# Peptides against a protein of PDB entry 6UG1, part 38

Target 1, 304 residues: chain A of PDB entry 6UG1
Amino acid sequence: SNEERKRRKYFHMLYLVCLMVHGFIRNEWINSKRLSRKLSNLVPEKVFELLHPQKDEELPLRSTRKLLDGLKKCMELWQKHWKITKKYDNVGLYMRTWKEIEMSANNKRKFKTLKRSDFLRAVSKGHGDPDISVQGFVAMLRACNVNARLIMSCQPPDFTNMKIDTSLNGNNAYKDMVKYPIFWCEVWDKFSKKWITVDPVNLKTIEQVRLHSKLAPKGVACCERNMLRYVIAYDRKYGCRDVTRRYAQWMNSKVRKRRITKDDFGEKWFRKVITALHHRKRTKIDDYEDQYFFQRDESEGIPD
Target 2, 301 residues: chain A of PDB entry 6UG1 as posed
Amino acid sequence: SNEERKRRKYFHMLYLVCLMVHGFIRNEWINSKRLSRKLSNLVPEKVFELLHPQKDEELPLRSTRKLLDGLKKCMELWQKHWKITKKYDNEGLYMRTWKEIEMSANNKRKFKTLKRSDFLRAVSKGHGDPDISVQGFVAMLRACNVNARLIMSCQPPDFTNMKIDTSLNAYKDMVKYPIFWCEVWDKFSKKWITVDPVNLKTIEQVRLHSKLAPKGVACCERNMLRYVIAYDRKYGCRDVTRRYAQWMNSKVRKRRITKDDFGEKWFRKVITALHHRKRTKIDDYEDQYFFRRDESEGIPD

## One batch from the design tools (peptide; aimed at target 1 I25 F111 T113)

Design b2_p18_5_s1 (made by RFdiffusion4, then SolubleMPNN; from b2_p18_5, 11 letters changed)
Fold by OpenDDE base, seed 3:
Structure b2_p18_5_s1 (fold): chain B 304 residues (1-304), chain A 18 residues (1-18)
Amino acid sequence: as target 1 above (304 residues)
Amino acid sequence: SELEKLIEEIEKFLQEYL
């Protein structure tokens, strides 16, 4: 019905806000001074120097190569620190079906909200789910004075899916779900004036995204619980930015149709949510990023 | 519309609590 379409759109918006606020709170928690002091001790001086290379005036690419090597070493150090990777409880922050939402409203399962103290302990011990691990990795890079962002792929229920029963049958559903991450890292390369994408936990990859990312879900089964629509970046100064354009090859033709921002009302609303979560002044880094997004929009073209 | 009212309520909630 038209009423059910309105209800699903509303519930999607509410759920999206809750996810974006969750990302904001996690980003605040990883700025803990106590955690920072502990995690800085995981990084040897030689690796710290690679993270902070001198500017090569002749060939800036040499400085970028050192930074990339430092980030590789940080991923290796993080794997040694992380002792226990827990499975997600149910589906974690991956996308739920409408049926699962309706059924969960009846089941008052006490979602054990992880307290700040328990999160900080989990990161410090190296015990937790993949999301906690990524968040801790961002905290370690920030402890080394690296300009690292926490990235969150927000997975609200698909308001464009009007099917009643999407029974996700079978044992492979979890493997397909966790094939691509929900959380990852970005690091500012001051030499190339670009964000470097880092997945320290899932794919264990570092990339400089040009046209497509390895982190973008591919295939029907993987997209059932992980649909790239709202990729939000949280920086160390409480900046909040929509970075979906980086990871979406087909932003205009495919991704926009599944966002609340498909209409002017939804665009205005979503900009208010971003503005409410953005607690810093604009910087030259934002100018370089916006220029990159503009070039990506021009290169995609207008969908026919 | 009823949806616009609900969106205004969410916007108000965001302004009051964020």
Scores: peptide ipSAE 0.022, ipTM 0.552, DockQ to the pose 0.051
OpenDDE base, seeds 1, 2, 4, 5: peptide ipSAE 0.022, 0.020, 0.021, 0.021; ipTM 0.613, 0.573, 0.598, 0.601; seeds 4, 5 fail the geometry check

Design b2_p18_5_s2 (made by RFdiffusion4, then SolubleMPNN; from b2_p18_5, 8 letters changed)
Fold by OpenDDE base, seed 3:
Structure b2_p18_5_s2 (fold): chain B 304 residues (1-304), chain A 18 residues (1-18)
Amino acid sequence: as target 1 above (304 residues)
Amino acid sequence: DEKEKLEELIEEFLNKYS
């Protein structure tokens, strides 16, 4: 019905705000001075120097290569620190079906909301789910004075899916769900003027995204619970930016149709949410990023 | 060109994590 379509759109908007606020709160928690002091001790001086290479004036790409090697070493150090990777409780922050949402409204399962103290302890001990691990990795890089962002792929229920029953087949569903991450890292390369994408936990990859990302879900089964629609970046200065354009090859033709921003009302609403979560002044880094997004929009073209 | 060689090496480096 038209009423059910409106209800699903409204619930999608509410759920999206809750996810974006969750990302903001996690980004605040990883800025803990106490955690920073502990995590900086995991990084040897030699690795710290690789993270902060001198600018090569002749060939800036040599400096980028050192930074990439430093980030690789940081991923290796992080794997040694992380002792226990817990499975997600149910589906974690992956996308729920409409049926699962309706059923969960009846079952007041007390989501044990992880307290700030418990989160900081989990990161410090190296015990937690993959999301906590990625968040801790971002905290370690920030402790080393690296300009690292927390990235969150927000998974609100698909308001464009009007099917009543999406019975997901049980056992294979978890493997397909966790094939691609929900949280990852970006690091600012001051030499190339680009963001470097880092997945320290799931795919254990570093990339410079040109046209496509390895972190973008591929295949029907993986997209059932992980649909690339709202990739939000949280920086160390409490900036909040939509970076979906980086990871979406087909932003205009495919991704936009599944976003609230497909219409002017949704675009204005979503801009208000971003503005409410963005607590810093604009910088030259934002100018370089916006220029990159513009070039990506031009290169995709207008869908026929 | 040294730049091209470094770009190739970076691409190879990034591709080894595929």
Scores: peptide ipSAE 0.123, ipTM 0.734, DockQ to the pose 0.013
OpenDDE base, seeds 1, 2, 4, 5: peptide ipSAE 0.065, 0.021, 0.024, 0.036; ipTM 0.694, 0.595, 0.610, 0.613; seed 4 fails the geometry check

Design b2_p18_5_s3 (made by RFdiffusion4, then SolubleMPNN; from b2_p18_5, 8 letters changed)
Fold by OpenDDE base, seed 3:
Structure b2_p18_5_s3 (fold): chain B 304 residues (1-304), chain A 18 residues (1-18)
Amino acid sequence: as target 1 above (304 residues)
Amino acid sequence: SEREALEKAIEEFLNLYS
């Protein structure tokens, strides 16, 4: 019905705000001074120097190469620190079906909300789910004065899916779900004026996204619980930015149709949510990023 | 050129994670 379509749209909006606020809170927690002091001790001086190369004025690409080597070594150090990777409780922050939402409304399962103290302890010990691990990796890079962002792929229920029963066949569902991450890292390369994408936990990749990302879900089974629609970046200064354009090859033709921003009302609403979560002034880094997004929109073209 | 060699080395480095 038209009423059910409206209900699903409003529920998607509410769920999206809750996810974006969750990302904001986790980004605040990883700025803990106590955690920062502990995590900086994991990075030896030689790796710190690679993270902060001198600017090569003759060939800036030499400095980018050193930064990439530093990030690789940080991923290796992080794997040594992380002792226990827990499975997600149920589906974690991956996308739920409408049926699962209706069933969960009836079951007052006390979701054991992880407190700030428990999170800081989990990161400090190296014990937790993959999301906690990625968040801790961002905290370690920030402890080394690296301009690292926490990235969150927000997975609200698909308001464009009007099917009642999407019973996901159970056995391969978890493997397909966790094939691609929900949280990852971006690092500012001051030499190339670009963001470097880092997945330290799931795919264990470093990339410079040109047209497509390795972190973008591919295949029907993987997209059932992980649809690339809302990729939100949280920086160390409490900036909040929509960076979906980086990871979406087909932003205009495919991704936009599944976003609340497909219409003017949804665009204005979503901009208000971003503005409410963005607590810093604009910088030259934002100018370079917006220029990159503009070039990506021009290169995709207007879908017919 | 050294630039082309570094671009290739960075691409090869990034492709090791494909």
Scores: peptide ipSAE 0.270, ipTM 0.858, DockQ to the pose 0.013
OpenDDE base, seeds 1, 2, 4, 5: peptide ipSAE 0.192, 0.023, 0.023, 0.023; ipTM 0.803, 0.571, 0.578, 0.581; seed 2 fails the geometry check

Design b2_p18_5_s4 (made by RFdiffusion4, then SolubleMPNN; from b2_p18_5, 7 letters changed)
Fold by OpenDDE base, seed 1:
Structure b2_p18_5_s4 (fold): chain B 304 residues (1-304), chain A 18 residues (1-18)
Amino acid sequence: as target 1 above (304 residues)
Amino acid sequence: KEKEELEKLVEEFLQLYS
């Protein structure tokens, strides 16, 4: 019905705000001064120097290569620190079906929320789910004065799916769900004027995204619980930015149709949510990023 | 206050739908 379409759209919006605020809260928690002091001790001086290379005036790419080597060594150090990777309870922050949402609304299960103190302890001990591990890695880089962002791929239920029963067909194994991350890191490269993408936990990869990312979900089974639609960046100064354009190869043709921002009302609403979560002034880094997004929109073209 | 209330609402919401 038209009523059920409106209900699912509204519920998608509410769920998206809740996820975006969750990302904001986790981004505040990883700015803990106590955690920062502990995590800085995991990074030797030689690795710190690689994270902060001098500018090579002849070949800026040499400075970028040092930064990339420093980030690789930080991923190795993080793997040594992280002792226990817990599985998610149920589906974690991956996408739920409409049937799962209806069933959960009927089942008043009080889930235990992870308190800030328990999160800081989990990161400090190296015990937790993959999301806590990624968030802790961002905290370690920030402790080393690296301009690292927490990235969250927000997975609200698909309001474009109007099926009554949205049960996933059979064997969507936990493995297919977790094949691609929900949280990752970006690091600002001041030499190339680009964001470097870092997945320290899942794919254990570092990339400089040009046209496509390795972190973008591929295949039907993986996309059922992980649809790339809302990739939100949280920086150390409480900036909040939509960075979906970086990771979406087909933003205009495919991704936009699955976003609330497909219509003017949804665009204006989503802009208000981003503005409410964005607690810093604009910088030259934002200008370089917006220029990159513009070039990516022009290169994709308008879908026929 | 308002932030903590929003955090609680988000936690309660995530609990209802987790």
Scores: peptide ipSAE 0.027, ipTM 0.662, DockQ to the pose 0.756
OpenDDE base, seeds 2, 3, 4, 5: peptide ipSAE 0.026, 0.023, 0.026, 0.026; ipTM 0.650, 0.593, 0.649, 0.648; seed 4 fails the geometry check

Design b2_p18_6 (made by RFdiffusion4)
Pose (drawn by RFdiffusion4):
Structure b2_p18_6 (pose): chain A 301 residues (1-169, 173-304), chain P 18 residues (1-18)
Amino acid sequence: as target 2 above (301 residues)
Amino acid sequence: SEELFEFLHETTELWEKS
């Protein structure tokens, strides 16, 4: 019914707001001073110097390389620090079906509250699922004074799914791509470096294509790329989906609430509500990348 | 505003575990 269609659109908006705010608060917890100081001693002087390379006037590229080596070394040592990698209970934060949600609302059960202290204890011990692991990785980079963003792929239920059944054909298929990952700024190449230290264990300087964007019909059942939100040290919140969307204006726009005008205005209201800093020059360099990327997409196939 | 954000956060944790 048209009524159920409207409810799905609203609940989608609601769930999305909650997810984005969770990203906002979790990013706050990541900045915890007490935790940052402990995680900093995990980084040797050699790697620390690689994470803060000297300006190389003749060839800025060498500085970028040193940072990449540093990022690689950090990924490695984080693989060692993280001793216990749990499985997501049930579905984690991956996209759920309308049927699944209706049924979760029905069954109230018992839910262990988490809070901030428990999160900190888990990151310091090295116990957690991949989301906690990558989030802790970002906290470590920040304790070393690197401009690290937390990236979250918000997976609200699909408001474009009109079906009354909503049934699907695997765990391995869900976890192929991450919900959380990291970005680090390169002041020499003036670009954001994408880092996934937990799932794909890769570092990529995304230009026009990214390894992180999910592919194949089976894998996209639980992970439909729509809202890639970046949170930074100074409490910025930016929609970074353009970096990770091969067909943003075609494929992805149909799945976002921003396809109509009311949707874009509303979405902007939330981003602004979550962006608690003023514009820096880096924001401009990023907007330039996005503009060029937006104009290079062209006609679809 | 801060209280609203805390409430929305807790709702997310609840729905995640549900």

Design b2_p18_6_s1 (made by RFdiffusion4, then SolubleMPNN; from b2_p18_6, 12 letters changed)
Fold by OpenDDE base, seed 3:
Structure b2_p18_6_s1 (fold): chain B 304 residues (1-304), chain A 18 residues (1-18)
Amino acid sequence: as target 1 above (304 residues)
Amino acid sequence: MREELEKLAELMDKLVKS
């Protein structure tokens, strides 16, 4: 019905705000000074020097290569620190079906929320789910004075899906779900004036995204619970930015159709949500990023 | 704002675990 379509749209909006707020709170938690002091001790001086190379005036690419090597070594150090990777409870922050949401609404179960203290302990011990691990990795880089962002791929229920969802009960469903991350890291390269993408936990990859990301979900099964629609970046200064354009090959033709921002009302609403979560002034880094997004929009063209 | 954000995170953690 038209009513059910409206209900799903509004529920998607509410769920999206909840997800974006969760990302904001986790970004605040990883700024903990106590955690920072502990995590800085994981990084040897030689690795710290690679993270902070001198500017090579002749060939800036040499400085970028040092930074990339430093980030690779940080991923290796992080793997040594992380002792226990827990499976997600249920589907974690991956996308739920409309049926799962309806069933959940009927379950008055008191769930134990992860407190800030429990999160900080989990990161410090190296015990937790993959999301906690990624968030801890961002905290470690920030402890080393690296301009690292927490990236969250927000997975609200698909308001464009009007089908009755079948239960995804298969053992393979979890493997397909977790094939691509929900959280990752971006690091500012001051030499190339670009964000470097870092997945320290799932794919264990570092990339300089031009047109395609390895972190973008591919295949029907993987996209059932992980649709790239809202990739939100949270920086160390409480900036909040939509960075979906970096990871979306087909932003205009495919991704936009599945976003609340497909219409002017949704665009204005989503901009208000971003603005409410953005707690810093604009910087030259934002100018370089917006220029990159503009070039990507021009290069994609207008969908026919 | 922070308190509202914490309540929303709590709601989301409830939603994620259910």
Scores: peptide ipSAE 0.063, ipTM 0.763, DockQ to the pose 0.868
OpenDDE base, seeds 1, 2, 4, 5: peptide ipSAE 0.035, 0.028, 0.028, 0.035; ipTM 0.724, 0.690, 0.676, 0.739

Design b2_p18_6_s2 (made by RFdiffusion4, then SolubleMPNN; from b2_p18_6, 10 letters changed)
Fold by OpenDDE base, seed 4:
Structure b2_p18_6_s2 (fold): chain B 304 residues (1-304), chain A 18 residues (1-18)
Amino acid sequence: as target 1 above (304 residues)
Amino acid sequence: MKKLFEELAKLTEKLIKS
């Protein structure tokens, strides 16, 4: 019905706000000075120097290569620190079906919310789910004065899916779900004027994204619980930015149709949500990023 | 602001674990 379509749209909006606020809170927690002091000790001086290369005036690419090598070594150090990777409880922050949401509304189970103290202890010990691990990695880079962003792929229920039953039956459902991450890192390269993508936990990859990312879900089974629609970046200064354009090859033709921003009302609403979570002034980094997104939008063109 | 965000995070975690 038209009513059910409206209900799913509004529930998607509410769920998206809740996810974006969750990302904001985790981004605040990883700015902990106590955690920073502990995590900085994981990074040897030689690796710190690679993270902060001098500008090579002859070949700026040499400075970028040093930064990339420093980030690779940080991933290796992080793997040594992280002792226990827990499975997600149920589906974690991956996308739920409408049936799962309706069933959950009836379940009065007391959910154990992870407290800030428990999170800091988990990161500090190297014990937790993959999301806690990625968040801890961003904290380690920030402890080394690296301009690292926490990236969150927000997975609200698909308001464009009007099927009544969307039960996902399959023995490999968990493996397919976790094939691609929900959280990752971006690092500002001051030499190339670009964000470097870092997945320290799932794919264990570093990318300089041009047209596509390895972190973008591919295949039907993986996309059932991980649809790339709302990739939100949280920086160390409490900036909040939509960076979906970086990771979406087909933003205009495919991704936009699955976003609340497909219409003017949704665009205006989503801009208000971003603005409410964005707690810093604009910078030249934002100008370079917006220019990159503009060029990517022009290069994709208008879908036929 | 912070309290509202904590409440929304709890709501989010509840919605995700439910």
Scores: peptide ipSAE 0.030, ipTM 0.687, DockQ to the pose 0.856
OpenDDE base, seeds 1, 2, 3, 5: peptide ipSAE 0.029, 0.025, 0.027, 0.024; ipTM 0.699, 0.658, 0.678, 0.669; seed 3 fails the geometry check

Design b2_p18_6_s3 (made by RFdiffusion4, then SolubleMPNN; from b2_p18_6, 11 letters changed)
Fold by OpenDDE base, seed 3:
Structure b2_p18_6_s3 (fold): chain B 304 residues (1-304), chain A 18 residues (1-18)
Amino acid sequence: as target 1 above (304 residues)
Amino acid sequence: MMEELKKLAELTEKLVKS
């Protein structure tokens, strides 16, 4: 019905705000001074020096290579720190079906919310789900004065899916779900003037995204609970930016149709949400990033 | 603002664990 379409659209909007706020709070928690002091001790001086290479005036690429090597070593150090990777409770922050949402509305179960203290302890011990692990990795890089931001792929329910029953039955449903991450890291490369993508936990990869990302979900089964639609970046200064354009090859032709921003009302609304979560002034880094997004829009073209 | 954000995150976490 038209009423059900409206209900799903509004519920998607509410759920998206809740997810974006969750990312904002986790980004605040990983700025903990107590956590920073603990995590900086995991990084030896030689690795710290690689994270902060001198500018090579002759060949800036040499400086980028040192940074990439430093990030690789940080990923290896993080694997040694992380002792226990817990499975997600249910589906974690992956996308729910409309049926699962309806069933949860009837469930009066008091869920135990993860407190800040519990999160900080989990990261410090190296015990938690993959999302906590990624968030802790971002905290470690920030403890080493690296301009690292937390990336969140927000998975609100698909308001474009009007099917009544979308029961996801299958023994591999969890494996397909967790094949691609919901959280990852980006690191600013001051030499190339680009963000480097780092997945320290799931795919264990470092990527300089040009047109395609390894972190973009591929295949029907993986996209059932992880659709790339809202990739939000949270920086150390409480900046909040939509970085979906980096990871979406087909932003204009495919991704936009699945976003609330497909119409002018949704675009204006979403811009208000981003503005409410963006707590810093604009920087030259934002100018370089916006220029990159512009070039990516021009290169994609208008879908026929 | 921060308290409202905490309430919304708690709501999200409840929605995600349910």
Scores: peptide ipSAE 0.032, ipTM 0.711, DockQ to the pose 0.870
OpenDDE base, seeds 1, 2, 4, 5: peptide ipSAE 0.026, 0.027, 0.028, 0.022; ipTM 0.679, 0.653, 0.693, 0.648

Design b2_p18_6_s4 (made by RFdiffusion4, then SolubleMPNN; from b2_p18_6, 8 letters changed)
Fold by OpenDDE base, seed 5:
Structure b2_p18_6_s4 (fold): chain B 304 residues (1-304), chain A 18 residues (1-18)
Amino acid sequence: as target 1 above (304 residues)
Amino acid sequence: MRELFEKLAELTEKLVKS
């Protein structure tokens, strides 16, 4: 019905806000001074120097290469620190079906929320799920004075799916779900004036995304619980930005159709949400990023 | 709307702190 379509749209909006606020809170937690002091000790001086290369005036690419090598070594150090990777409870922050949402409303199961103290302990010990691990990695880079962002791929239920039964069948559902991450890192390269994508936990990859990212879900089974729609960046100064354009090859033709921003009302609403979570002034880094997004929009064109 | 997001943030903070 038209009423059910409206209900699913509003529920999607509410769920999206809850996810975006969750990302904001986790971004605050990883700014913990106590955690920062502990995690800085994991990074040797030689690796710190690679993270902060001098500007090569003759060839800025040499400075970028040093930064990339420093980030690679940080991923290796992080793997040594992280002792226990826990599986997600059920589906974690991956996308739920509408049936799962309806069933969860009936189940008064007390979900134990992870407290800030428990999170800080988990990161410090290297014991937790992949999301906690990525968040801890961002905290380690920030402890080394690296301009690292926490990236969250928000997975609200699909309001474009009007099926009554949305049950997912399959023994490999968990494996397909976790094939691509929900959380990752971006690092500002001051030499190339670009964000570097870092997945320290899942794919263990570093990318300089131009047109395509390895972190973008591919294939039907992987996209059932991980649809690239809302990739939100949280920086160390409590900035909040939509960076979906970086990771979406087909933003205009495919991704936009599954976003609340497909209509003017949804666009205006989503801008208000971003503005409410954005707690810093604009910088030249934002100008370079917006210029990159503009060039990506022009290069994709308007879908026929 | 800002108040609703602030309330949602507070509720989420309370949920995460509880």
Scores: peptide ipSAE 0.040, ipTM 0.732, DockQ to the pose 0.246
OpenDDE base, seeds 1, 2, 3, 4: peptide ipSAE 0.025, 0.024, 0.025, 0.047; ipTM 0.652, 0.647, 0.655, 0.740; seed 4 fails the geometry check

Design b2_p18_7 (made by RFdiffusion4)
Pose (drawn by RFdiffusion4):
Structure b2_p18_7 (pose): chain A 301 residues (1-169, 173-304), chain P 18 residues (1-18)
Amino acid sequence: as target 2 above (301 residues)
Amino acid sequence: SLEKMEEDLFEHFFNSLF
């Protein structure tokens, strides 16, 4: 019914707001001073110097390379620090079906509250699922004074799914691509470097294509790329989906609430509500990348 | 049904924070 269609659109908006705010608060917890000081002693002087390379006037590229080596070394040592990698209970934060949600609302059960202290204890011990692991990785980079963003792929239920059944054909297929990952600024190449230290264990300077964007019909059942939100050290919140969307204006726009005007205005209201800092020059360099990327997409196939 | 779904969402959301 048209009524159920409207409810799905609303609940989508509601769930999305909650997810984005969770990203906002979790980013706050990541900045915890007490935790940062402990995680900083995990980084040797050698790697620390690689994370803060000297300006190389003749060839800025060498500085970028040193940072990449540093990022690689950090990924490696984080693989060692993280001793226990749990499985997501049930579905984690991956996209759920309308049927699944309706049924979760029905069954109230018992839910162990978490809170800030328990998160900190888990990151310091090295116990957690991949979301906690990557978030802790970002906290470590921040303790070393690197401009690290937390990236979250918000996966609200699909408001474009009109079906009354909503049934699907695997765990391994869900976890193929991450919900959380990291970005680090390169002041020499003036670009954001994408880092996934937990799932794909890769570092990529995304230009026009990214390894992180999910592919194949089966994998996209639980992970439909729509809202890639970046949170930074100074409490910025930016929609970074353009970096990770091969067909942003075609394929992805149909799945986002921003396809109509009311939707875009509303979404902007939330981003602004979550962006608690003023514009820096880096924001401009990023907007320039996005503009060029937006103009290079062209006609679809 | 929708109200039940909202309640369930807010319970899960606030349990994750507190």

Design b2_p18_7_s2 (made by RFdiffusion4, then SolubleMPNN; from b2_p18_7, 12 letters changed)
Fold by OpenDDE base, seed 4:
Structure b2_p18_7_s2 (fold): chain B 304 residues (1-304), chain A 18 residues (1-18)
Amino acid sequence: as target 1 above (304 residues)
Amino acid sequence: NFEKIVKYLNEKFNALLE
């Protein structure tokens, strides 16, 4: 019905705000001074120097290569620190079906909300789910004075799916779900004026995204619980930015149709949510990023 | 207070995941 369509749209909006606020809270927690002091000790001086290369005036690419090598070594150090990767309870922050949401509303399960103290302990011990691990990695880079962003792929229920039964049946459902991450890192490359994508936990990859990312879910089974729609970046200064354009090859043709921003009302609403979570002034980094997104929109063109 | 809103939304989020 039209009413059910409206209900699902509003529920999607509420759920999206809750996810974006969750990302904001986690971004605040990883700025913990106590955690920063502990995690900085994991990075030896030689690796710190690679993270902060001098500008090569002859070939800026040499400086970028040093930064990339430093980030690779940080990923290796992080793997040594991280002792226990816990499975997600249920589906974690992956996308729920409408049926699962309706069933959950009836089931008064006390979900144990992870407290800030428990999170900091988990990161410090190297014990937790993949999301906690990624968040801890961002904290380690920030502890080394790297301009690292926490990236969150927000997975609200699909308001474009009007099917009643959206049950996902399959023995490999968990493996397909966790094939691609929900959280990752971006690092500002001051030499190339670009964000570097880092997945330290899942795919263990470093990318300079041009047209597409390996972190973008591919295949039907993977896209059932991980649909790239709202990739939100949280920086160390409590900036909040929509960076979906970086990771979406087909933003205009495919991704936009599944976003609340498909219409002017949704665009204005979503902009208000971003603005409410954005607690810093605009910087030249934002200008370079917006220019990159503009060029990506022009190069994609209008979908036929 | 943004912190109160964040707390409220986080509580609501957890309740939606329950």
Scores: peptide ipSAE 0.022, ipTM 0.654, DockQ to the pose 0.094
OpenDDE base, seeds 1, 2, 3, 5: peptide ipSAE 0.022, 0.027, 0.022, 0.022; ipTM 0.652, 0.660, 0.641, 0.651; seed 2 fails the geometry check

